Peptides against a protein of PDB entry 5CWW. Designs and how they scored, part 33

Target 1, 194 residues: chain A of PDB entry 5CWW
Amino acid sequence: VPKLQGPFDFDLNPEDEQDDEVELKDIYVIGEKPRVADLMRGEEEELEMMKEDQHNGLSLNIICLLSTSGQVKICLDIDGVEAQWLPPRSKNKRLFAPPPEPPSLLTFQTFDTLKPAEVTPDGWPMFSEDATSPYSFYVTHPAGITYISLTPWVFRLESELQSDSEAGTEFRIDLLAKGQGSERDRIFTQTRTQ

## One batch from the design tools (peptide; made by RFdiffusion4, then SolubleMPNN)

Design b2_p26_6_s1 (from b2_p26_6, 22 letters changed)
Fold by OpenDDE base, seed 2:
Structure b2_p26_6_s1 (fold): chain B 194 residues (1-194), chain A 26 residues (1-26)
Amino acid sequence: as target 1 above (194 residues)
Amino acid sequence: AAAAAAAAAAAARAARVAEREARRAL
């Protein structure tokens, strides 16, 4: 039986965002890049082609959260949250281990997909995948559709995660953070026919 | 693992600073 996980702690959440006030409507998970070396054990040519693909995704899971207001929160799973199963009914009640600290999600970016005038109390924004990129998706709301891409930063972050050299990491990360965040483009706006 | 977590945390901190600056410029 799967174990229910959560709550999750949000590391680096904006101080002005009480998570208790944010009504979430949807969640979108971008899994970590496949461990190609583990999958392609015996296919050296495909492994070389996939290593040369500079577009190998992030080694961390990305968790996108969508609020009723159309706010998107991009979180990184630093702890590597894995699917947990209920332990078999072992008679050893370890009833005295402190509960494990909840896994933390690192809040990387927060942004709005709706204008204040487009926000409705009955709004139901939803995520949908982009079949062309694992790091791109859409937010659909009655007011419109917003394209989002994490590609401006995700590959650069991965290069830092894979770097054995701490030299210049701070500078490159500062450039990542001051750089273009997630791409956001309103591809469709519902015209209110008066 | 620890270096990766530190890098990701630094990126998220700096992204939050940039976002706060961008929100103040609007």
Scores: peptide ipSAE 0.169, ipTM 0.754, DockQ to the pose 0.022
Fold by OpenDDE base, seed 5:
Structure b2_p26_6_s1 (fold): chain B 194 residues (1-194), chain A 26 residues (1-26)
Amino acid sequence: as target 1 above (194 residues)
Amino acid sequence: AAAAAAAAAAAARAARVAEREARRAL
């Protein structure tokens, strides 16, 4: 039986956003780059081809959260949240470990996909995958469809996470952050037929 | 792990500054 996990803490939330007021409707998880070395155990030649694919994803899980209002929150899983299962009833509860601290998600970016006039109380926005990229997806709402891509920053962030050089990291991170955030494009808008 | 977390946190902080500046320019 899967273990119910949570609550999760959100690190670096906007001071102007009360997370407690945001009704979440959907979640989209972009898994960390698989350890190709662990999956390809026995296929050394195919490992070299996958290392040459310069588009190796981020070494962190990305958690995308979608609100009723069409707000998207992009979070990074720094702690490496794994799926937990209820242990078989072993009678050895160590009765004296403090409860582990709840895992935290790092809030990287927050943006809207809807205009205030498009938000409805009964709105049910949903994520859908992009078959062309694991780092791109759509938000579908009755008012319209928005394309989102994380590709402008994901690969640059991964390059910094893999860099052994502390020299210039702060400068490159500042350039990454001042750069283009996630791409966001409204590809369809539903015309209200009056 | 700790260096990666610090870099990601620095990126997130700087991304928020850029987003707040972009939102003020609209």
Scores: peptide ipSAE 0.171, ipTM 0.756, DockQ to the pose 0.022
Fold by OpenDDE base, seed 3:
Structure b2_p26_6_s1 (fold): chain B 194 residues (1-194), chain A 26 residues (1-26)
Amino acid sequence: as target 1 above (194 residues)
Amino acid sequence: AAAAAAAAAAAARAARVAEREARRAL
């Protein structure tokens, strides 16, 4: 049985975002690259095909949060939140381990998909995947559809995460962060039928 | 793991700074 996980702390949350005021409507998780080396210790041919796919992702989970207002928050899972299962009934409650510190999600970027005039109290924005890229998705709202791509930064971030050299990492990360954030394009706007 | 966490934290700090700067420029 899956264990309910949380609470999660949001590291680097904007000070102007009162988390208590943000009504979340949807969540979209982009899983980390499968560690093929850990899964495929037995089949060499499937390892080669999956190595090509391994060059093109992030080694961290990405958690996208969507508010009623159409605000998207992109969070990075630094702690490596794994799927937790309820322990089988036979292992004694370690009643004496201090609760582990709640895992922290790192707020990477926050942006709006709706104009203030498009925000409705009954609006229910939803995520949907892009079949063409694991790092692209859509936000669908009654007012319109917004395409989002994380590709401008994801691959650069991954290159830094894989670099054994701390030398220049700070500089390259500063360039990444000052660079173009997530791509955002309104692909459809609902025409107000008068 | 610790280096990856530090790099991701640095990236998010830098992103937050860039966003704050972009928001101040509007």
Scores: peptide ipSAE 0.163, ipTM 0.750, DockQ to the pose 0.021
Fold by OpenDDE base, seed 1:
Structure b2_p26_6_s1 (fold): chain B 194 residues (1-194), chain A 26 residues (1-26)
Amino acid sequence: as target 1 above (194 residues)
Amino acid sequence: AAAAAAAAAAAARAARVAEREARRAL
């Protein structure tokens, strides 16, 4: 039986965003790229073909949070939050394990998909996948549809995570930060019938 | 794992600085 996870702590939250004031409407999870070496343990010939595709994703889970206001928060799972299952009914509840510290999510980027005039109290923004890319998705709202792509930074971040050299990491990270953030394009806007 | 976490944390900090600067330039 799956266990409900949370609460999560948000590392590097904007000081102006109180998490207690943000009503979440949807969550979208982009799983880490499969460790081809762990999946193909025993299939050496297929491992060589998949090694050419090592550029296919981030080695961290990405957790996207969507608020009622159409704000998207992109979080990185550094701690490696795994799917938790309810423990089997073992009669030895160690009644005195301290509660595990809540896992922390690293807030990478926060941005709006709606204009202030498009925000409604009864709004129901929703994530949907892009069938063409695991790192692209849509935010749908009654006011419009926004395309989002993480591809401008995900692959560059992965290259830094795989770099064995601390040399130049600060410079390359500064270039990542000053570079293209997530792509965000409004592909549809609902015309208000006056 | 620890080096990856440090790099991701550095990236997130730097992305926030850039976002704050972009927001101040608008």
Scores: peptide ipSAE 0.165, ipTM 0.753, DockQ to the pose 0.021

Design b2_p26_6_s3 (from b2_p26_6, 19 letters changed)
Fold by OpenDDE base, seed 5:
Structure b2_p26_6_s3 (fold): chain B 194 residues (1-194), chain A 26 residues (1-26)
Amino acid sequence: as target 1 above (194 residues)
Amino acid sequence: AAAAAAAAAAAARAAEIEAREARAAE
């Protein structure tokens, strides 16, 4: 049986996000690129294909959160949250370990997919994957469909995570931050014929 | 790696605040 995880702490939350007002409706997880050790457990041919696909994904999990209002929050998993299962009924519950600190998610970006006039109390926005890229997805709402891509920053961030040199890191991070955020494009709008 | 990610997220948050302030000034 899967173990229920959470609550999670959020670092760098927007000041305007009263956590109490954001009703989450969906979660979309983009897994980290496989570690070389995990790739060595696969067929050697998959390892070569993943090396040739220069689209080395981010070495961190990305957790996307979607609210009832169509707000998307992009979080980075710094702590490496793993799926947990309930321990088998072993009679020795070592009940004396201090509770582990709750894992923290690093808020990277927050943006809206809906206009204020499109927000409905009965709205149920949902994520769906893009078959063309692991770092792109759709938000579907009764008012419309929004395409989202993390590709403008993911690969640049990975380059910084893999860099052992502190030289120029501040400059490259500044360019990353001032660059184009996540791509957001409304690809369909449902016209309410009054 | 964690330090670089934290620095990038902090810089991204600062840029979002600046962009919000710029839109509010228009």
Scores: peptide ipSAE 0.391, ipTM 0.856, DockQ to the pose 0.023
Fold by OpenDDE base, seed 3:
Structure b2_p26_6_s3 (fold): chain B 194 residues (1-194), chain A 26 residues (1-26)
Amino acid sequence: as target 1 above (194 residues)
Amino acid sequence: AAAAAAAAAAAARAAEIEAREARAAE
């Protein structure tokens, strides 16, 4: 049985965005690249295929949140939140360890996929995957479809996460942050011909 | 790794704020 997880703390939220005002409609999770060390015990062939085609993805989970208004929030999972299952009803008195501190998500980017005039009260935006890239996805809404790609920054971020040297990290991070944000392209717009 | 990710997120937020302020000044 899946365990209910949360609440999550959102770090680095924009000061002007009261999380309480954002009604979330969908969530999309981009899992971290498989830890080769953990997979090596059983599936050598799948590991080789994953190594060749996937540019080494981000070693962090990415949590994408979608609001009714078509706002996308991209969050980084630093704590490595894994899907938790209710422990089997083992009669062993788990010593009530104090509840672990709630896991924190780092807000990395926030952007809109809809124009203000396209936002409707009955709008139901949804995520969908891109079969061509693990770091690309679509936001579908009755008003249109938006393609999103995290590729402009994901691989650079991974390079920093894997760097053993702190030298130049600040500079490279600043370049990453000031660089191109997530790619966003409206691939379809529904023209209401009234 | 966590420190670099936190720094990247902080820098991204700062850049977003700056970009918002720049648009508001136009």
Scores: peptide ipSAE 0.391, ipTM 0.856, DockQ to the pose 0.023
Fold by OpenDDE base, seed 4:
Structure b2_p26_6_s3 (fold): chain B 194 residues (1-194), chain A 26 residues (1-26)
Amino acid sequence: as target 1 above (194 residues)
Amino acid sequence: AAAAAAAAAAAARAAEIEAREARAAE
């Protein structure tokens, strides 16, 4: 049986957005890239494909959160939250270790997919995957469909996470931050027939 | 890795604030 996980703490939230004001409606998880060491027990062909793809994904999980208003919050899982299973009913009273500190999520980006006039009280935005890229997805709302891609920054961030050299890290991070954020494109808008 | 991720998130947040302020000034 899966173990219930949470709560999560959010770091670097927008100052203007108290977590209490954001009604979340959906969650989308982009899993970390497979570790080559964990795949070494698999077929040799999978190992070669992962070495040739210079576009190895991020080594952190990405947690995308979607509000009723169509706000997307992109969070990085720095603690490496893994799926946990309930321990087998051992009759041994394992001393309740103090509850572990709640995992922290870093808020990396926050942006809207809807215009203020498109926000409706009965609106229910939803995530859907893009079959062509693990780092791209859609937000569907009654007002329209928005394509989102994290590819402008995800690979650059991974390069910094894998860097053993602190030299130039600040400069490269500044370039990453000043670079283009997540790609956002409204691919469909519902024409309200008056 | 966690320190680099935290620095990147902080820098991204700062850039988002700056971009919002720039749009509000136009």
Scores: peptide ipSAE 0.391, ipTM 0.857, DockQ to the pose 0.024
Fold by OpenDDE base, seed 1:
Structure b2_p26_6_s3 (fold): chain B 194 residues (1-194), chain A 26 residues (1-26)
Amino acid sequence: as target 1 above (194 residues)
Amino acid sequence: AAAAAAAAAAAARAAEIEAREARAAE
């Protein structure tokens, strides 16, 4: 049986955003690029096919959070949050280990998909996948549809995560941060016919 | 890897704050 996970601690949250005030409507997870070494336990033929499709993904899970207001929060999972299962009812009362510290998520980016005038109390924004890219998705709301792509930064971040050279890391990270954020394009707007 | 990710997130956050302040000064 799957175990309910959370709460999560959010690092680097906007100072003005109390997490308690943000009603989340949807969560979208972009899984980390599978480690070739972990896949090597499968059939060798399936491993070769996955090696050719080695689109250079990020080695971290990305967790996207969507609020009722259409705010998207992009978080990085450093702790490697895995799906937890309820332990089998083994009769061994292993002593209550103190609950592990809640996993932390790094807030990488926060942005709005709706204009203030488009926000409604009964809004129901939802994520949907882009079949053409693992790092692109849509936010659908009654007011419109927004295309989002993480590709402007995800590959640069992965390059830094894989770099063994500490030299120039600060400079490259600064360039990454000052670079283009996630691509955001409103592809459809519902015109209220008065 | 974790340290580089944390540094990148911190820098991205700093850039977002700076961009917000720049818009408020306009």
Scores: peptide ipSAE 0.391, ipTM 0.856, DockQ to the pose 0.023

## One batch from the design tools (peptide; made by RFdiffusion4, then SolubleMPNN)

Design b2_p27_1_s1
Fold by OpenDDE base, seed 1:
Structure b2_p27_1_s1 (fold): chain B 194 residues (1-194), chain A 27 residues (1-27)
Amino acid sequence: as target 1 above (194 residues)
Amino acid sequence: SAEAKEKEKRQKVLEALKKALEKLREE
């Protein structure tokens, strides 16, 4: 898993995001789907590809940020797109290549997993993976557990990223915009026994 | 509503993404 090392530049966030005031507690990274060309090296990878053909994964890295208040921010690594379309930079580590600019993250969606009354100073929300889907995960907090799925939009976004034609792009993006965002389902709520 | 604001934000993001993709496709 390429550890996204370094400060993420949120320059692509709309100006109104007071990101600086949000205390982050956890980060969850969903790696980009490997290119078929990278998978063709081994026989065992063909079997995984057949299973992955059902997993219409996104060709972008997704970075999920979790605040102390239970706010989730879903960010896309757009530089991953540039890397896909740019001819493979000759891995000649030019010794003097300026340090790669930190990846530019685009905030795709922001939502809350906790009600205001559930937010506590001592509350520690955490991400946990869903073993059944790479694009689903949980936010756990003492007040409750929220299931999150990115599947409602990931496939559509990937389809747009893989489209060679600008024809219909506006329509497809409009459908993506009008579509439901990430699925959120509170699967458990701790009842305060009064 | 919070949902309306989220939708508006998402729309702006998608517009930005569209522009980015258009630029990448032209290169």
Scores: peptide ipSAE 0.166, ipTM 0.720, DockQ to the pose 0.041; fails the geometry check
Fold by OpenDDE base, seed 2:
Structure b2_p27_1_s1 (fold): chain B 194 residues (1-194), chain A 27 residues (1-27)
Amino acid sequence: as target 1 above (194 residues)
Amino acid sequence: SAEAKEKEKRQKVLEALKKALEKLREE
């Protein structure tokens, strides 16, 4: 599992004027679907399972960020794609290679999982995995549990990434933009006993 | 509305994604 360890540059964030120092509480990473070429090195059984997943997976890494306030940012690792297309630079260790530019994350969507009245200083939201889907997860907080699914857009985005045709790209991207973003459903709310 | 702002932000992101994809296709 490539451990994306390092500072992420959010250079592709639209200038959110609010330099609000968002204190992050948790990070959830959804790894890219494995390349078919890389699968040929694995056991045949893993190859068959991954072929089925290839139809439903995204070729980009997804990084989900969770703030203390319950704000979720869904980020895409776009540089991971660039690195895949760049021919492997010959191992000539030029001693003075500029430090690898940190991967640029594109913030795809930002939304809140908590109401302002539910945000407490002692409340710690956390991610938890959905065992039934790699593109679904939960945000747990003392105030409640929110189900999140990326499936409404992931498939369409992958289809666009795999499309060699520039024709209709604008239309398909517009459909992604106008379509429903991530599914968000509060599945549990803690009733404050008055 | 907060929803309208979210939609506008998402549109900007998709435009950025489009540009990134265009660059990747040209290389």
Scores: peptide ipSAE 0.168, ipTM 0.724, DockQ to the pose 0.040
Fold by OpenDDE base, seed 4:
Structure b2_p27_1_s1 (fold): chain B 194 residues (1-194), chain A 27 residues (1-27)
Amino acid sequence: as target 1 above (194 residues)
Amino acid sequence: SAEAKEKEKRQKVLEALKKALEKLREE
């Protein structure tokens, strides 16, 4: 299991061992929606803006990973859910506390933004935000720009995380997993004028 | 506590999601 020496232990499926050579180029983090209770301690104005965004953000952190080849991995921070419920560990950071175990990331989806022929040694893909939605972003590369939206599944996942009914949970999660993943649209392609 | 129940439910969902995604990757 290639331990990506990154700050995250990827429970990479061993079948993704061939992806061990995936050189990461960029990381894009979508923070979890702040809890209403935590927001109530903040400025009322931020609360109203978050309520107007009918798209109740996901209660999980999303970590997007971008390789040099333009492969995107959409990961969910599962440990973040546990950390929210951990009583504030007394600030006694014992000097010798084992480094906090890197958060376990669940890879939700993997897809390519570049064709193999578009991948170049000097062409580096990068993330850029979409100002209109926290759950949408762009992958920019010299060969083109790809729009990505997580909105097709984020709302459904959040609804399940907030559901009090255990009945049908397995079925709904199965549908979520098998259902429509992230939207991907190549909005610009650089035509190599020979 | 209500919080403990919510945590347990969230954990179950995440575990189920993980299992589902693992199955999908094996197919």
Scores: peptide ipSAE 0.164, ipTM 0.662, DockQ to the pose 0.666
Fold by OpenDDE base, seed 5:
Structure b2_p27_1_s1 (fold): chain B 194 residues (1-194), chain A 27 residues (1-27)
Amino acid sequence: as target 1 above (194 residues)
Amino acid sequence: SAEAKEKEKRQKVLEALKKALEKLREE
């Protein structure tokens, strides 16, 4: 999985100045769904495509950011889509190509996985993958484990990205934005041995 | 090209998404 190496420019609303104070501890990247044309080259990949796994992947990269306090930011890589559709710039190696601008990340959702009382200086939250779903993962902290799923919105967003009709797009995006974000479930809480 | 139209549509959706999210953050 190509690790998107930062720096990332967050198209954070300039009024969310509070976001700059978030110390990041971990990053979890969910790669965009492979293009059907790229999958058809391998016989084994054809069999996996036939699995009706309803999870039509998102055509955007998702970057999840985890802070020391257990705050999760779900970001979408918008620039990655533009780069795919730009005709390959002619190989003129102009020696002074400006450094590629860092990808612009759109913060889709921000939420906490820990209660304020659970945040400890020595507590290090970490991401871990869910083997059962590419769009689900866990945040593990000494205080507990939180399951996160992006499935409630990923399909809807992908549907809009693949839509041939602009009619009602604004409405559907508004519903997407106002609707149920990522699923969060605390599956384990460490009992404080009093 | 069909690809160019798809790109334009995707860009419009993303722009709309951005605007929607910005509005939600201001509320």
Scores: peptide ipSAE 0.166, ipTM 0.664, DockQ to the pose 0.645

Design b2_p27_1_s2
Fold by OpenDDE base, seed 1:
Structure b2_p27_1_s2 (fold): chain B 194 residues (1-194), chain A 27 residues (1-27)
Amino acid sequence: as target 1 above (194 residues)
Amino acid sequence: AEAAREEAKRKRVLEALKKALEKKRKE
């Protein structure tokens, strides 16, 4: 049985972003790239390895949050929360290790998918996956559909995570943090036929 | 040993990322 993970602590929330005031409507999770060592256990591994060479995935979990207003928050699991399973009901009362400290999520980017005029109280934005890329997705709302891609920064961040040298890392990460991170394109807008 | 090195690298990048994001918010 999968162990319920959470609550997550959001680290580095801007003081003004009272997360408590933001009504969340949907969550989209992008799992970390599987380690090659974990993939080597199964027969279908060769085909997945060939796909992995093309998919420069991030070694961190990404949690995307979507508000009623169409605000997207991109969070990184910096603690590397592994999927935990409930210990089998073995009769032996193993002393439950103190619950691990709740994982901290780093808010990497926040942006809007809707214009202020498009925000409605009854609006129900939703995430949907992109079959072509694990790091791309759509936000659908009655007002329109927005394509989002994390690929512009995911590759660069992964490169830093895999780097053997710390030289220049701070500088490159600073550029990542200062830059516009994700691609965001409105692919459809519902024209209110007057 | 290799897993420990990877974890250390990951931690360093995350710390750097945190610092960078904090800096951006102060600007």
Scores: peptide ipSAE 0.200, ipTM 0.721, DockQ to the pose 0.713; fails the geometry check
Fold by OpenDDE base, seed 4:
Structure b2_p27_1_s2 (fold): chain B 194 residues (1-194), chain A 27 residues (1-27)
Amino acid sequence: as target 1 above (194 residues)
Amino acid sequence: AEAAREEAKRKRVLEALKKALEKKRKE
């Protein structure tokens, strides 16, 4: 039985004091690209397709959080959260091992998909995947649909993670942090027919 | 040795990313 993971600690933007008040409605996880060594055990055809995906993928897990207000938070799994299984019910170890420190997620970007006027108490925003890219997805809400793509910065970040050169890494990461560069496009808006 | 170097590199990049993001939040 898989162990329920969490709670996660979020390195939240201190300016988002309202983050503690943000009610989450949905979560979208983008898994890290598979390691080539792990894929070598698979079929050769799957390996080639995955190699193409590996060139375009990030070696970190991305966790996207969606609030009731349509706020999206893009978080990076820095610690590399692995799937945990419930330990077999061995009866005797009463010693509550201190709960492992919850993994810390780095909040990379926060943005809204809804205008304040579009936020409703009964609105239930949800994530949906884009079949064309694992790093693109949609946020659906009764007020509209927003397309989101992480591809612009994912590629650059992966390049830094794979770079053997330490020279300029801090500078380039600083540029990434400042620019971020997620694409956001409202593809549909529901017109309230008065 | 190579795996250890790659892990150390990854750690450094992540630390830099964290630092950069923290800096951005303070501005």
Scores: peptide ipSAE 0.206, ipTM 0.723, DockQ to the pose 0.741; fails the geometry check
Fold by OpenDDE base, seed 2:
Structure b2_p27_1_s2 (fold): chain B 194 residues (1-194), chain A 27 residues (1-27)
Amino acid sequence: as target 1 above (194 residues)
Amino acid sequence: AEAAREEAKRKRVLEALKKALEKKRKE
């Protein structure tokens, strides 16, 4: 039986008490790239597709959160949430192992997709996938559609995760932290019929 | 105050990413 996972702790700045009041509307999960070693147990066809996509996906899960106001939070699963199975109910009263520390999600980036004037109480922003890239998606709202791409920093982050060189790693990570580089483009705006 | 919050956030991101890298290198 699959173990229920969660709740997730968000590495939210405790000083941003205001962020705790953010009502979430939608969640979009980008799964980690499977390890080649794990794929060797699967069908050879999946291995070829992953080799051809020169854009090797990130080896970390990405959790995107969307608020009612159109705010997007990009979170990284740093701890690596693995599928957990409930241990078989062996009759032996196994001592309640302290609940494993809930996995912490790192809030990597936060940005808005709507202007304040576009936010409405009845507005329902939603994620939608981009069929051409797993690291690109859309936020749809009655006011408009926003294209988002994580590809610029995902590629750089993955290169660091795969690099054996410690030289310059701290510097490059610092650059990633400063300049997250997600693309955000409003591709459609609903014209208000006067 | 806002600059301090941004710096604190940056530091957390940096530390978390460092930890992630260390974890991945040990695997």
Scores: peptide ipSAE 0.289, ipTM 0.824, DockQ to the pose 0.062
Fold by OpenDDE base, seed 3:
Structure b2_p27_1_s2 (fold): chain B 194 residues (1-194), chain A 27 residues (1-27)
Amino acid sequence: as target 1 above (194 residues)
Amino acid sequence: AEAAREEAKRKRVLEALKKALEKKRKE
């Protein structure tokens, strides 16, 4: 029987207490790249070719959260949430393992897709996928459409996750943390014809 | 100061990513 997982803890800055009051309207999940080890031996050659393709997905899950105000939070699943199954009902009162610590999501980046004047009480922003890339998506709101791409940092982060050398890792991660660099482009704005 | 908040955020991101790297290397 599948086990329900959650709640997830968010590593929110306590200064973002105002963000705790943010009503979430939508979520967009980008699953981690399938592990190479799970690919059959016969696909190893194709897999090596896929490794050379710069489009190697991130080995971490990405959870994007969208608020009613058009705020987007990009969160990383650093713990790697795996599917859990309920232990078989063995009659023996097995000592309940201490409840596993809830998985923590790291808030990597937060940004707005709407101007304050565009925020309406009845506005319903929604995520939509980009068919060209799993790491790009759109936020659609009555006021406009915003294109978002995580590609500028995702590939660099994956490179660090796959690196065997610890040398320079701290420096490169520090650069990633400073230059979160998600692309954000308003591709459409609804002009109210007054 | 906004700069101090950004630095604290940077530190948390760095620590979390280090932890993720350690976990992935042990698997």
Scores: peptide ipSAE 0.291, ipTM 0.826, DockQ to the pose 0.084

